# Peptides against a protein of PDB entry 3T7K, part 166

Target 1, 248 residues: chain A of PDB entry 3T7K
Amino acid sequence: KAEKILARFNELPNYDLKAVCTGCFHDGFNEVDIEILNQLGIKIFDNIKETDKLNCIFAPKILRTEKFLKSLSFEPLKFALKPEFIIDLLKQIHSKKDKLSQININLFDYEINGINESIISKTKLPTKVFERANIRCINLVNDIPGGVDTIGSVLKAHGIEKINVLRSKKCTFEDIIPNDVSKQENGGIFKYVLIVTKASQVKKFTKLINDRDKNETILIVEWNWCVESIFHLNVDFTSKKNVLYQKK

## One batch from the design tools (peptide; made by RFdiffusion4, then SolubleMPNN)

Design b2_p24_2_s4 (from b2_p24_2 with K10Q E11K I13V K15E E17I E18K)
Fold by OpenDDE base, seed 3:
Structure b2_p24_2_s4 (fold): chain B 248 residues (1-248), chain A 24 residues (1-24)
Amino acid sequence: as target 1 above (248 residues)
Amino acid sequence: SDSVTSEEEQKEVEELIKEVEEKY
């Protein structure tokens, strides 16, 4: 059926997209439309796997979903596109009235607002955003919204190697892991990095660390600090936004 | 088992992050 629909076009584009969707296409695609998209070099996957070499995300806007946040870790992310790309493409293909011998849909007309070439270019870097920031080992509170597995998976995709889950009510100083990074010249290295949800946790962890290791550097942030760092593919250590406690 | 957060869990994460943003 797809072949008969596409036979009216003399030339078919190859978009070379391996994509996931978030905030759109919840019901998926029918078999004919999947076949059409496949013939145009568009493969849509349900889940993110490293083996699939994903290079595209479909979303209506910047979202704080696991899929969107992880898409910024693709190697590289080539395109971040609005769902209207697929909608308009399929509409043109199914249109019987258009005497169009060619599909005239340009990917660049469907870019997600706020995902510019500067962000896309950073996905070509050999390092991940938290790796560049010298953040390899973090402490994460167990009561984080979204769960430690989801949050941890996003953070790992962006270069955090070790996630230590802290039982916020029962943890001691001995449960807190250091961010063991060799002193590289170009960035503020924090010995202790923590992601917390409450001001009471800031008070607890700052006391535990300062009582036992008074001279060490501490960074305590909200999840939003990580999200903003991911959206920009850059950690801004000059910003106090979403930083709950910082000791240099 | 790579816990693929269900679309529901993704909505919950998005909603929970919004709730946290509304509380702070």
Scores: peptide ipSAE 0.035, ipTM 0.601, DockQ to the pose 0.080
Fold by OpenDDE base, seed 5:
Structure b2_p24_2_s4 (fold): chain B 248 residues (1-248), chain A 24 residues (1-24)
Amino acid sequence: as target 1 above (248 residues)
Amino acid sequence: SDSVTSEEEQKEVEELIKEVEEKY
């Protein structure tokens, strides 16, 4: 069926997209449309796997979903596209009225707002955003919204190697891990990096650390600090936004 | 369990995007 539909075109584009979807196409695609997309070099995957060499995301806008946040870690992210690309493409292909000799859909017309060439260019860097920021090991409170597994998976995709989950009510100083980074080149390394949800946790962890390790550097942030860092593919250590405590 | 960002997370995203858009 797909071949018969596509036979009316003299030339078929190869978009070379390996994509995931978030915030769109919840019902998936029918078999004919999947085959059409496959013939056009568009492969849609249900989940992110490193082995699939994903290069594209479909989303209506910038989202705080696991898939969207992880898409900014693709190597590279070639395209971040609105779902209207697929919709318009399939609509053009299924159109019986248009004596179209060629498919005339340009990927650049469907870019997600806020994901510009500056962001795309940063996905071509050999390092991840938190790796560049000298953040390798973090402490994450166990009561974080979204769950430690999802949050941890996103953070790992962006260069955090070790995530230590802190039991907020029962943790001691000995449960807090240092950010073990050997290369002190161009930026302030924080010995202790913590992601917390509550002001009471800030008070607790600052006390525990300062009582036992008085002169060490501490960064305590909200999840939003990580999200903003991911969306910009840059950590701004000059910003106090979403920073709950900082000791340099 | 696909943690579908709740409608609330979408609102937080929209707020975050608006703040980012207002800064640029």
Scores: peptide ipSAE 0.024, ipTM 0.569, DockQ to the pose 0.075
Fold by OpenDDE base, seed 1:
Structure b2_p24_2_s4 (fold): chain B 248 residues (1-248), chain A 24 residues (1-24)
Amino acid sequence: as target 1 above (248 residues)
Amino acid sequence: SDSVTSEEEQKEVEELIKEVEEKY
């Protein structure tokens, strides 16, 4: 059926998209439309797997979903597109009225607002955002909204190697792991990096660390600090936004 | 087993993150 629909076009584009969707296309696609998209070089996957070499995301806007946050870790992310790309494409293909010899849809007309070429270019870097920031090992409180597995998976996609989950009520100093990064010449390394949800946790962890390791560097942030760092593909250590405690 | 969060779980994450932003 798809071949018969596409036979009216003399030339078919190959978009070379390997995509996931978030915040759109919840009902999926019918079999015919999937086959049409496949013939146009558009493959939509249900889940993110590294083996699939994903290069595209469909979303209506910037979202804080796992899929969206992880898409910024693609190598590279080639396109971040609005769902209207697929809608308009399929509409043009199914249109009986237009003696269209060619499909006239430009990907650049459907870019997600706020995901510009500067962001896309950073996904071509050989390193991940937290790797560039010298953050390899973090401490994460167990009561974080969204759950430690989801949050941890996003952080790992962005270059955090080790996530230590802290039981906020029962943890001791010995439960806190250091950020074990080899001293690179030019960047301040925080020995302890923690993601917390409450001011009481800041007080607890600062006390535990300062009582045992009085002169060590500490960074305590909110999840929003990580999100902003991901959205910009850059860690700004000069910003106090979403930083709860910092000791250099 | 990488627990692939369902679209529902992803919405919950987004909503939960927004709620945290509204409190600060």
Scores: peptide ipSAE 0.037, ipTM 0.607, DockQ to the pose 0.063
Fold by OpenDDE base, seed 4:
Structure b2_p24_2_s4 (fold): chain B 248 residues (1-248), chain A 24 residues (1-24)
Amino acid sequence: as target 1 above (248 residues)
Amino acid sequence: SDSVTSEEEQKEVEELIKEVEEKY
């Protein structure tokens, strides 16, 4: 059926998109539209798998969803597009009125606001954002909204290797793991990195660490610090935004 | 037309933000 619909076009573009969707297309696509998109080199996946070599995300705007945050870890993210790209494309294809011999849809007209070339270019780097920031091992409180698995999965996608889950009520100093990064001479390595949800946790963990390991560097942040770092594909250690405690 | 982000996808990470914003 899709072939018959597409036969009216002399040439079909190959967009070469391997995409996931977030905040759009919840009802999915019908079989004909999936086939049409596939013939145009647009493959949409339900979930993120590394084996699929995903290069695109569809979203109406910058979102704080697992899929969106992970899309910024794609190697590379080629396109971050508004759903209107697919909508307009399918409308043009299904339109009988347009004697268009060619599909005239430009991907660049559908870029998500705030995902610019600078962000896209950073996804071509061989390293991940937290890897570049010398953050390998983090401590994550177990009461984090969204759950430790989801948050942990996002953080791992962005170069955190080890996530230690802290039982906020029962944890001791011995439960806190150091950020085991080889001492690169050029500074900025925090021995203890923690993501917390409450001011009481800041007080608790700062006390536990300072009582047992008084001279060590500590970074305690909220989840928003991670999100902002991901959205910029850069960790700004000069910013105090979303930093709850810092000891250099 | 505000593409209604499904409440479910919004819930996970947006809920993370709300709890932190409410406490700080």
Scores: peptide ipSAE 0.036, ipTM 0.596, DockQ to the pose 0.051; fails the geometry check

Design b2_p24_3_s1 (from b2_p24_3, 16 letters changed)
Fold by OpenDDE base, seed 2:
Structure b2_p24_3_s1 (fold): chain B 248 residues (1-248), chain A 24 residues (1-24)
Amino acid sequence: as target 1 above (248 residues)
Amino acid sequence: SKKKLEEERKRYNEELEKEVEEEE
């Protein structure tokens, strides 16, 4: 069926997209449309797997979903596209009225607002955003919205090697792990990095650390600090936004 | 105003959080 529909075109583009969707196409695609997309070099996957070498995300806008955040860790992310790309493409292909011998849909017309070439270019870097920021080991409170597994998975995709989950009510100093990064001479490495949800946790963890490991560097942030860092593919240590406590 | 931008960011974040909750 797909071949018969596409037979009217003299040449078919190869978009070379390996994509996931978020915030769109919840019902998926029918068998004919998925085959059409496949013939155009558009493969849509249900889940993110490293082995699939994903290079594209479909979303209506910038989202805070696991899929969207992880898409910024693709190697590289080639395109972040609005779902209208697929909609208009399929509409053109199914249209009987257009005497079009060629498919005239340009990927660049469907870019997600706020995902610019500067962001795309950073996905070509050999390092991940938190790796570049000298954040290797973090402490994460167990009561984080979205759950420790989802949040942890996103953080790992962006270069966090070790995630230590803290039981916020029961944890002691011995439960807090240091960020095991070699001291670079030019400063900016925090020995303790924590993601927390409440001001009471800031008070607790700062006391525990300062009482047992005096004069060490501490960074305590909220989840939004991580999200903003991911959206920019850069950690800005000069910003106090979403930073709850910092000791240099 | 800085306050309006913060409110817009808060709304945007709330909308994004709802969208995440609806997809979960």
Scores: peptide ipSAE 0.019, ipTM 0.506, DockQ to the pose 0.043
Fold by OpenDDE base, seed 4:
Structure b2_p24_3_s1 (fold): chain B 248 residues (1-248), chain A 24 residues (1-24)
Amino acid sequence: as target 1 above (248 residues)
Amino acid sequence: SKKKLEEERKRYNEELEKEVEEEE
């Protein structure tokens, strides 16, 4: 059926998209449309797998979803597109009225607002955002909204190697892991990096660390600090936004 | 108050995470 529909076109584009969707296409696609998209070089996957070499995200806007945040870790992310790309494409293909010899849909017309070329270019870097920031090991409180698994998965996608989950009510100093990175000459390295949700946790962890490991560097942030770092594909250590405690 | 700010931050984070859960 898809072949018959596409036979009216003299030339078919190859978009070369391997994509996931978030905040759109919850009902999926019918078999014919999937086949059409596949013939146009558009493959849509349900989940992110490294083996699929995903290069595209479909979303209506910048989202804080796991899929969206992880899409910024693609190697590279080639396109971040609005769902209207697929909608308009399929609409044009299914149109009986237009004796169109060619499909006239340009990917660049459907870019997600706020995902610019600067962001896309950073996805071509050989390192991940937290790797570049010298953040290898983090401590994550167990009561974080969204859950430690989702948050941890996003953080790992962006170069954090080790996530230590802290039982906020029961943890001791010995439960806190150091950020084990070799001191490179030019980068501020925090020995202890923690993601917390409450001011009481800041007070607790700062006391535990300062009492047992005096004069060490500490960074305590909110999840939003990580999100902003991901959205910019850069960690700005000069910003105090979403930083709850910092000791250099 | 520090408590009010903490509650607002908590609500903001909870709303954002609910949006994530609803959209996933």
Scores: peptide ipSAE 0.018, ipTM 0.491, DockQ to the pose 0.054
Fold by OpenDDE base, seed 1:
Structure b2_p24_3_s1 (fold): chain B 248 residues (1-248), chain A 24 residues (1-24)
Amino acid sequence: as target 1 above (248 residues)
Amino acid sequence: SKKKLEEERKRYNEELEKEVEEEE
């Protein structure tokens, strides 16, 4: 059926998209449309796997979903597109009236607002955002909304190697891991990096660290600090936004 | 107030969690 539908076109584009969807297409696609998309070089995957070499995300806008946040770690992310790209494409293909010799849809017309070429270009960098920021090992409180697995997975996708989960009520100083980064000459490495949810945790962890390991550098942030860093593919250490405690 | 900001952040994180859960 797909072949018959596409036979009216003299030439078919190859979009070369390996994509996931978030915030759209919850019902999926019918078999015919999947086959049409496949013939146009558009492959949609249900989940993110490194082996699939994904290069595209479909979403209506910037989202804070696991898929969207991880898409910014693709190597590279080639396109971040609105679902209207697929919708308009399929509409044009299924149109009986237009004896179109060619599919006339430009991907650049469907870019997600806020994902510009500057962001896309950063996904071509050989390093991840937190790697560039000298954040290798973090401490994550166990009561974080979204769960430690989801949050941890996103953070790992963006270059954090080790995630230590802290039992907020029971943890001691010995449970807190240092950010073990090779001494870069240019300074700015925090020995202790923590993601917390509550002001009480800030008080607890600052006390534990300062009492046992005096004069060390500490960074305590909210999850939103990580999200903003991901959205910009840059860590801004000059910003106090979403920083709960900082000791340099 | 610090409390209002914490509540807004909590709500925002909860909304994000729901979006993540709805997509799983």
Scores: peptide ipSAE 0.019, ipTM 0.509, DockQ to the pose 0.055; fails the geometry check
Fold by OpenDDE base, seed 5:
Structure b2_p24_3_s1 (fold): chain B 248 residues (1-248), chain A 24 residues (1-24)
Amino acid sequence: as target 1 above (248 residues)
Amino acid sequence: SKKKLEEERKRYNEELEKEVEEEE
C-alpha cells in the first residue's frame, strides 16, 4: 500500500531521522504511515536506546519530560521538530488532489521554539554538559518528584556517572559521596554536589558536611538547576537561580 | 508582580509536563 501511495512522486526525500516522540502521537501511527515514513528515511522509536543512534525529537514545545531532556544528549541531536512536520507530510502524501511531483516539506520550518542552532551545535561536542561542568558524582534525595530512577537516568545521559540516593530522613555524613573529579587547574570543582527538594534538607546537609568536612566546597541545587543546565547545554556557575546553597 | 507571574507560569508548565509524562 505505501509503495502505491508514494509511486505518484518522481523523487522522494530522505530525511534521515531516527526519532522519539514526547507530548505528541500518543496513539502512534498505523502500519501504512509507518511504512511511508520509513521510505522517507523517518524511523520513529518508542523508547530511547543508545544503540539506535537517535538524532531527532518530536515535541510540540520544549518539555521537561524524560524523553525531551534525554534528546538533548543525543550525539548529535540533528533536529528538534514539532509534530506538525509529520502531520503535514502525511497529509500531503495522502492527498490525491495535488499532482505534486515532489514532496515540498522543509524540516527547518518545523523547528521547536527555543531549540536553536546554538543548542544543536553543543550536542556535537565530545563531552556531556555535566562532564564539562566537572560534576561526575552527585547526591540525590529519595523524595524527589518524578522518582530517582527517571531523574537519575536523565542525569546519567548528560554525563553524571554516579548517582547516590540519600534517604533524606535517615542519612548521615557517611552516606554522602564526594564528587570524585581530579582537580583541574581551572577551578570550580565542588566536592559535594546535592540535589534536594526542600529547605530542611539544605539545613541538614550543610550542617552534616560543615561539621565533618569544614573547608570543603558544597553545591546544593534544585532539580530545576539541572533542567536549565540541560536546556542550555551549559552550566552557569555565576547564576544563583535554583541554587539553594553554594560554598566555594 | 513579575515574580508571581513567572512562578505561576512555572507551575503551569510543570503541571502540563507532568500530565504529558503520565500519558507516556
Scores: peptide ipSAE 0.020, ipTM 0.510, DockQ to the pose 0.094

Design b2_p24_3_s2 (from b2_p24_3, 13 letters changed)
Fold by OpenDDE base, seed 2:
Formats: structure tokens, C-alpha cells, sequence
Structure b2_p24_3_s2 (fold): chain B 248 residues (1-248), chain A 24 residues (1-24)
């Protein structure tokens, strides 16, 4: 069926998209449309796997979903597209009235607002955003919204190697791990990096660290600090936004 | 005021995260 539908076109584009979807296409695609998309070089995957060499995300806008955040770690992310790309493409292909010998859908017309070439270009860098920021090991409170597994998976995708989950009510100083990064002469490396949800946790962890490891550098942030860093593919240490405590 | 702002931020963050997760 797909071949018969596509036979009306003299030339077919090869979009070379390996994509996941978030915030759209919850019901998936019918078998004919999947085959059509495949013949056009568009393959949609249900889940993110490194082996699939994903290069595209479909979403209506910038989202804070696991898939969207992880898509910014693709190597590289080539396109972040609105679902209307697929909708308009399939509509054109199924249209009997269009005597079009060619499919005339331009990918660049469907870019997600806020994901610009500057962001795309950073996905071509050999390093991940938190790696560039000298954040290798972090402490994460266990009561974080979204869950430690999802949050941890996103952070790992962006270059954090070790995630230590802290039991917020029961943890001691010995449970807190240092950020084991070699001291670079010019870079403010934080010995302790923590993601927390409450002001009470800030007070607790700052006290525990300062009482046992005096004069060490500490960074305590909200999850939104990580999200903003991911959305920009850059950590801005000059910004106090979403920073709860900082000791240099 | 600072506590109220922190609570509002928390509520907002929880809402936004929940909404984004529900949209998947």
C-alpha cells in the first residue's frame, strides 16, 4: 500500500531522521504511514537507546520530559521539529488532488521554537554540558519530583558519571560524595554538588559539610538549574538563578 | 515572603514537571 501511494512521486526525499516523539503522537502511526515514513528516511523509535544513533526529536514545544531533555544529548541532534512536519508530510502524500511530482516539505520550516542553530551546534561538541562544567559526581535527594531514576538518567546522558542518592531525612556527612574532578588551575570546581528540593535540605547539607570538611567549595541547586543548563547546553556559573547555596 | 516564594516555586516546579510528564 505504501509503495502504491508513493509511486505517484518521481523523486522521494531522504530526510535521514532517527527520531523519538514527546508530547505528540501518543497513539502512534498506522502501518501504512510508518512504512511511508520509513521510505522517506524517517524512523520513529519508542524509546531512546544509544545504539540507535538518534538525531531528531518531535515535540510541539520545548518540554521538560525525559525524552526531550535527553534529545539534547544526541550526538549530534540534527533536528528538533514540530509534529506538524509529519502531519503536513502525510497529508501531502495522501492528497489525491495535488498533481505534485515532488514532496515539498522543508524541515527548516518546522523547527521547535527556542531550539536554534546555536543549541544544535553545541550537540556536536565532543563533551557533554556537565562534563564541560567539571561536574562528574553529584548528590541527589531521594524526594525529587520526577523520581531519582528519571532525573538520574537525564543527568547521566549529559555527562554526569556518578549519581549518589541521598536519603534526605537519614543521611549523614559520610553519605555525601565529593565531585572527584582534577583541580584545574582556572576553573571553579565545586567539591560538593547537590540537587535538592527544600530549604531545609540546604541548611542540613551545608551544616554537615561545613562541620566536617571546612572551607571546601559547595554548590547546591534546584532541578531547574540542571534543566536550564541542558536547554542552553551551557552551565552559567555567574547566574544565581536556581542556585540555593554557593561557596567558592 | 522568601518562604512563600520558595513554596510557590516548588508548586510551580511540581506542576510543570507533572504537566510535562503527563503530556508524554
Amino acid sequence: as target 1 above (248 residues)
Amino acid sequence: EKKELEEKRKEYNEKVIKEDLEEE
Scores: peptide ipSAE 0.024, ipTM 0.437, DockQ to the pose 0.053
Fold by OpenDDE base, seed 5:
Structure b2_p24_3_s2 (fold): chain B 248 residues (1-248), chain A 24 residues (1-24)
Amino acid sequence: as target 1 above (248 residues)
Amino acid sequence: EKKELEEKRKEYNEKVIKEDLEEE
């Protein structure tokens, strides 16, 4: 059936998209539309796997979903597109009225607002955002909204190698892991990096660390600090936004 | 317990989507 529908076109584009969707297409696609998209070089996956070499995301806007945040770690992210691209494409293909010899849909007309060429270009870098920031090992409180697995998975996608989950009520200094990064001459490396949810945790962890390791560097942030860093694909250590405690 | 965690994750993801959609 898909072949018969597409036979009316003299030339078919090859978009070469391997995509996931977030905040759109919750009901999926019918079998015919999937086949149509496949013939146009558009493959949509249900989940993110490294082996699939994903290069595209469909979303209505910038979202804080796991899929959206992880899409910014694609190597590279070629396109971040609004769902209207697929909608308009399928609408044009299913339209019987237009004797269109060609599909005239430009991908660039459907870019997600706020995902510009500057962001896309950073996904071509050989390093991840937290790797560039010299953050490889972090401490994450176990009571974080969204769960440690989801948050941890996003952080790992962006270059954090080790995530230590802290039981916030029961943890001691010995449970806190250092950020084992070779001292590069250029840039403040924090020995202890923590993501916390409450002011009480800031007080607790600062006390534990300062009592046992008084002269060490500490960075305590909210999850929003990580999100903003991901959205910009850059860590701004000059910003105090979403930083709860910093000791250089 | 695993199912409850998955449901909470689903609810959180839905909430995050809604919040992200409402902030526009």
Scores: peptide ipSAE 0.021, ipTM 0.488, DockQ to the pose 0.744
Fold by OpenDDE base, seed 1:
Structure b2_p24_3_s2 (fold): chain B 248 residues (1-248), chain A 24 residues (1-24)
Amino acid sequence: as target 1 above (248 residues)
Amino acid sequence: EKKELEEKRKEYNEKVIKEDLEEE
């Protein structure tokens, strides 16, 4: 059926998209449309796997979903597109109009607002955003909304190597791991990096660290600090936004 | 305890999606 539908075109584009969807297409696609998309070089996957070499995300806008956040770690992210690209494409293909010579849809007309060439270009870098920021090992409180697995997975996709989960009520100083990064001569390195949810946790962890490991550098942030860093593919250490405690 | 955490995770993810969609 897909072949018959596509036979009306003299030439078919090859978009070379390996994509996931978030915030759109919850009901998926019918078999015919999937086959049409496949013939146009558009493959849609249900989940993110490194082996699939994904290069595209479909979303209506910038989202804080796991898929969207991870898409910014693709190597590279080639396109971040609105779902209207697929909708308009399929609409044109299913149109009963006579023999169309070509499909006339430009990918650039469907870019997600806020994902510009500057962001796309950063996905071509050989390093991840937190790697560039000299953040290798972090401490994450166990009561974080979204769950440690989801948040941890996003952070790992963006260059965090080790995630230590802290039991906020029971943890001691010995449970807190240092950010073990080789001293780069010119980079500010925080010895302790923590993601927390409550002011009480800030008080607890600052006390534990300062009492046992005096004069060390500490960074305590909210999850939103990580999200903003991902959205910009850059860590801004000059910003106090979403920083709960900082000791340089 | 794992099931409760998974449910909270699901609820949070649903909330985040909703909030992200409502801010438009």
Scores: peptide ipSAE 0.023, ipTM 0.486, DockQ to the pose 0.528
Fold by OpenDDE base, seed 3:
Structure b2_p24_3_s2 (fold): chain B 248 residues (1-248), chain A 24 residues (1-24)
Amino acid sequence: as target 1 above (248 residues)
Amino acid sequence: EKKELEEKRKEYNEKVIKEDLEEE
């Protein structure tokens, strides 16, 4: 059926997209449409796997979903596109009226607002955003919304190697891990990096660290600090936004 | 406990998606 539908076109584009979707296409695609997309070099996956070499995300806008955040770690992310690309493409292909010998849809017309060339270019860098920021080992509270597995998976995709989960009510100083990074010349290294959810946790962890490891550098942030860093593919240590405690 | 955690995660994800979509 897909072959018969596509036979009316003299030339078919090859978009070379390996994509995931978020915030759109919840019902998926029918078998005919998925085959049409495949013939056009568009393959949509249900989940992110490194082996699939994903290069595209479909979303209506910038989202803070796991899939969207992880898409910014693709190597590289080639395209971040609105779902209207697929909608218009399929509409044109299924249209009986247009004697169009060619599919005339440009990918660049469907870019997600706020995902510009500067962001896309950073996905070509050999390093990840948190790696560039000298954040290798973090402490994560166990009561974080979204769960430690999801949050941890996103953070790992962006270069954090070790995630230590803290039981906020039961943890001691000995449970807190240092950020084990070699001093690089051009960046402030925080010995302790923590992601927390509550002001009470800030008070607890700052006390535990300062009482046992005096004068060490501490960074305590909210999850939104990580999200903003991912969206920009850059950590801005000059910003106080979403920073709950900082000791240099 | 695992089922309860999975349900809470699902609820959170649904809420976040809804909030992100409603800001349009």
Scores: peptide ipSAE 0.019, ipTM 0.450, DockQ to the pose 0.508

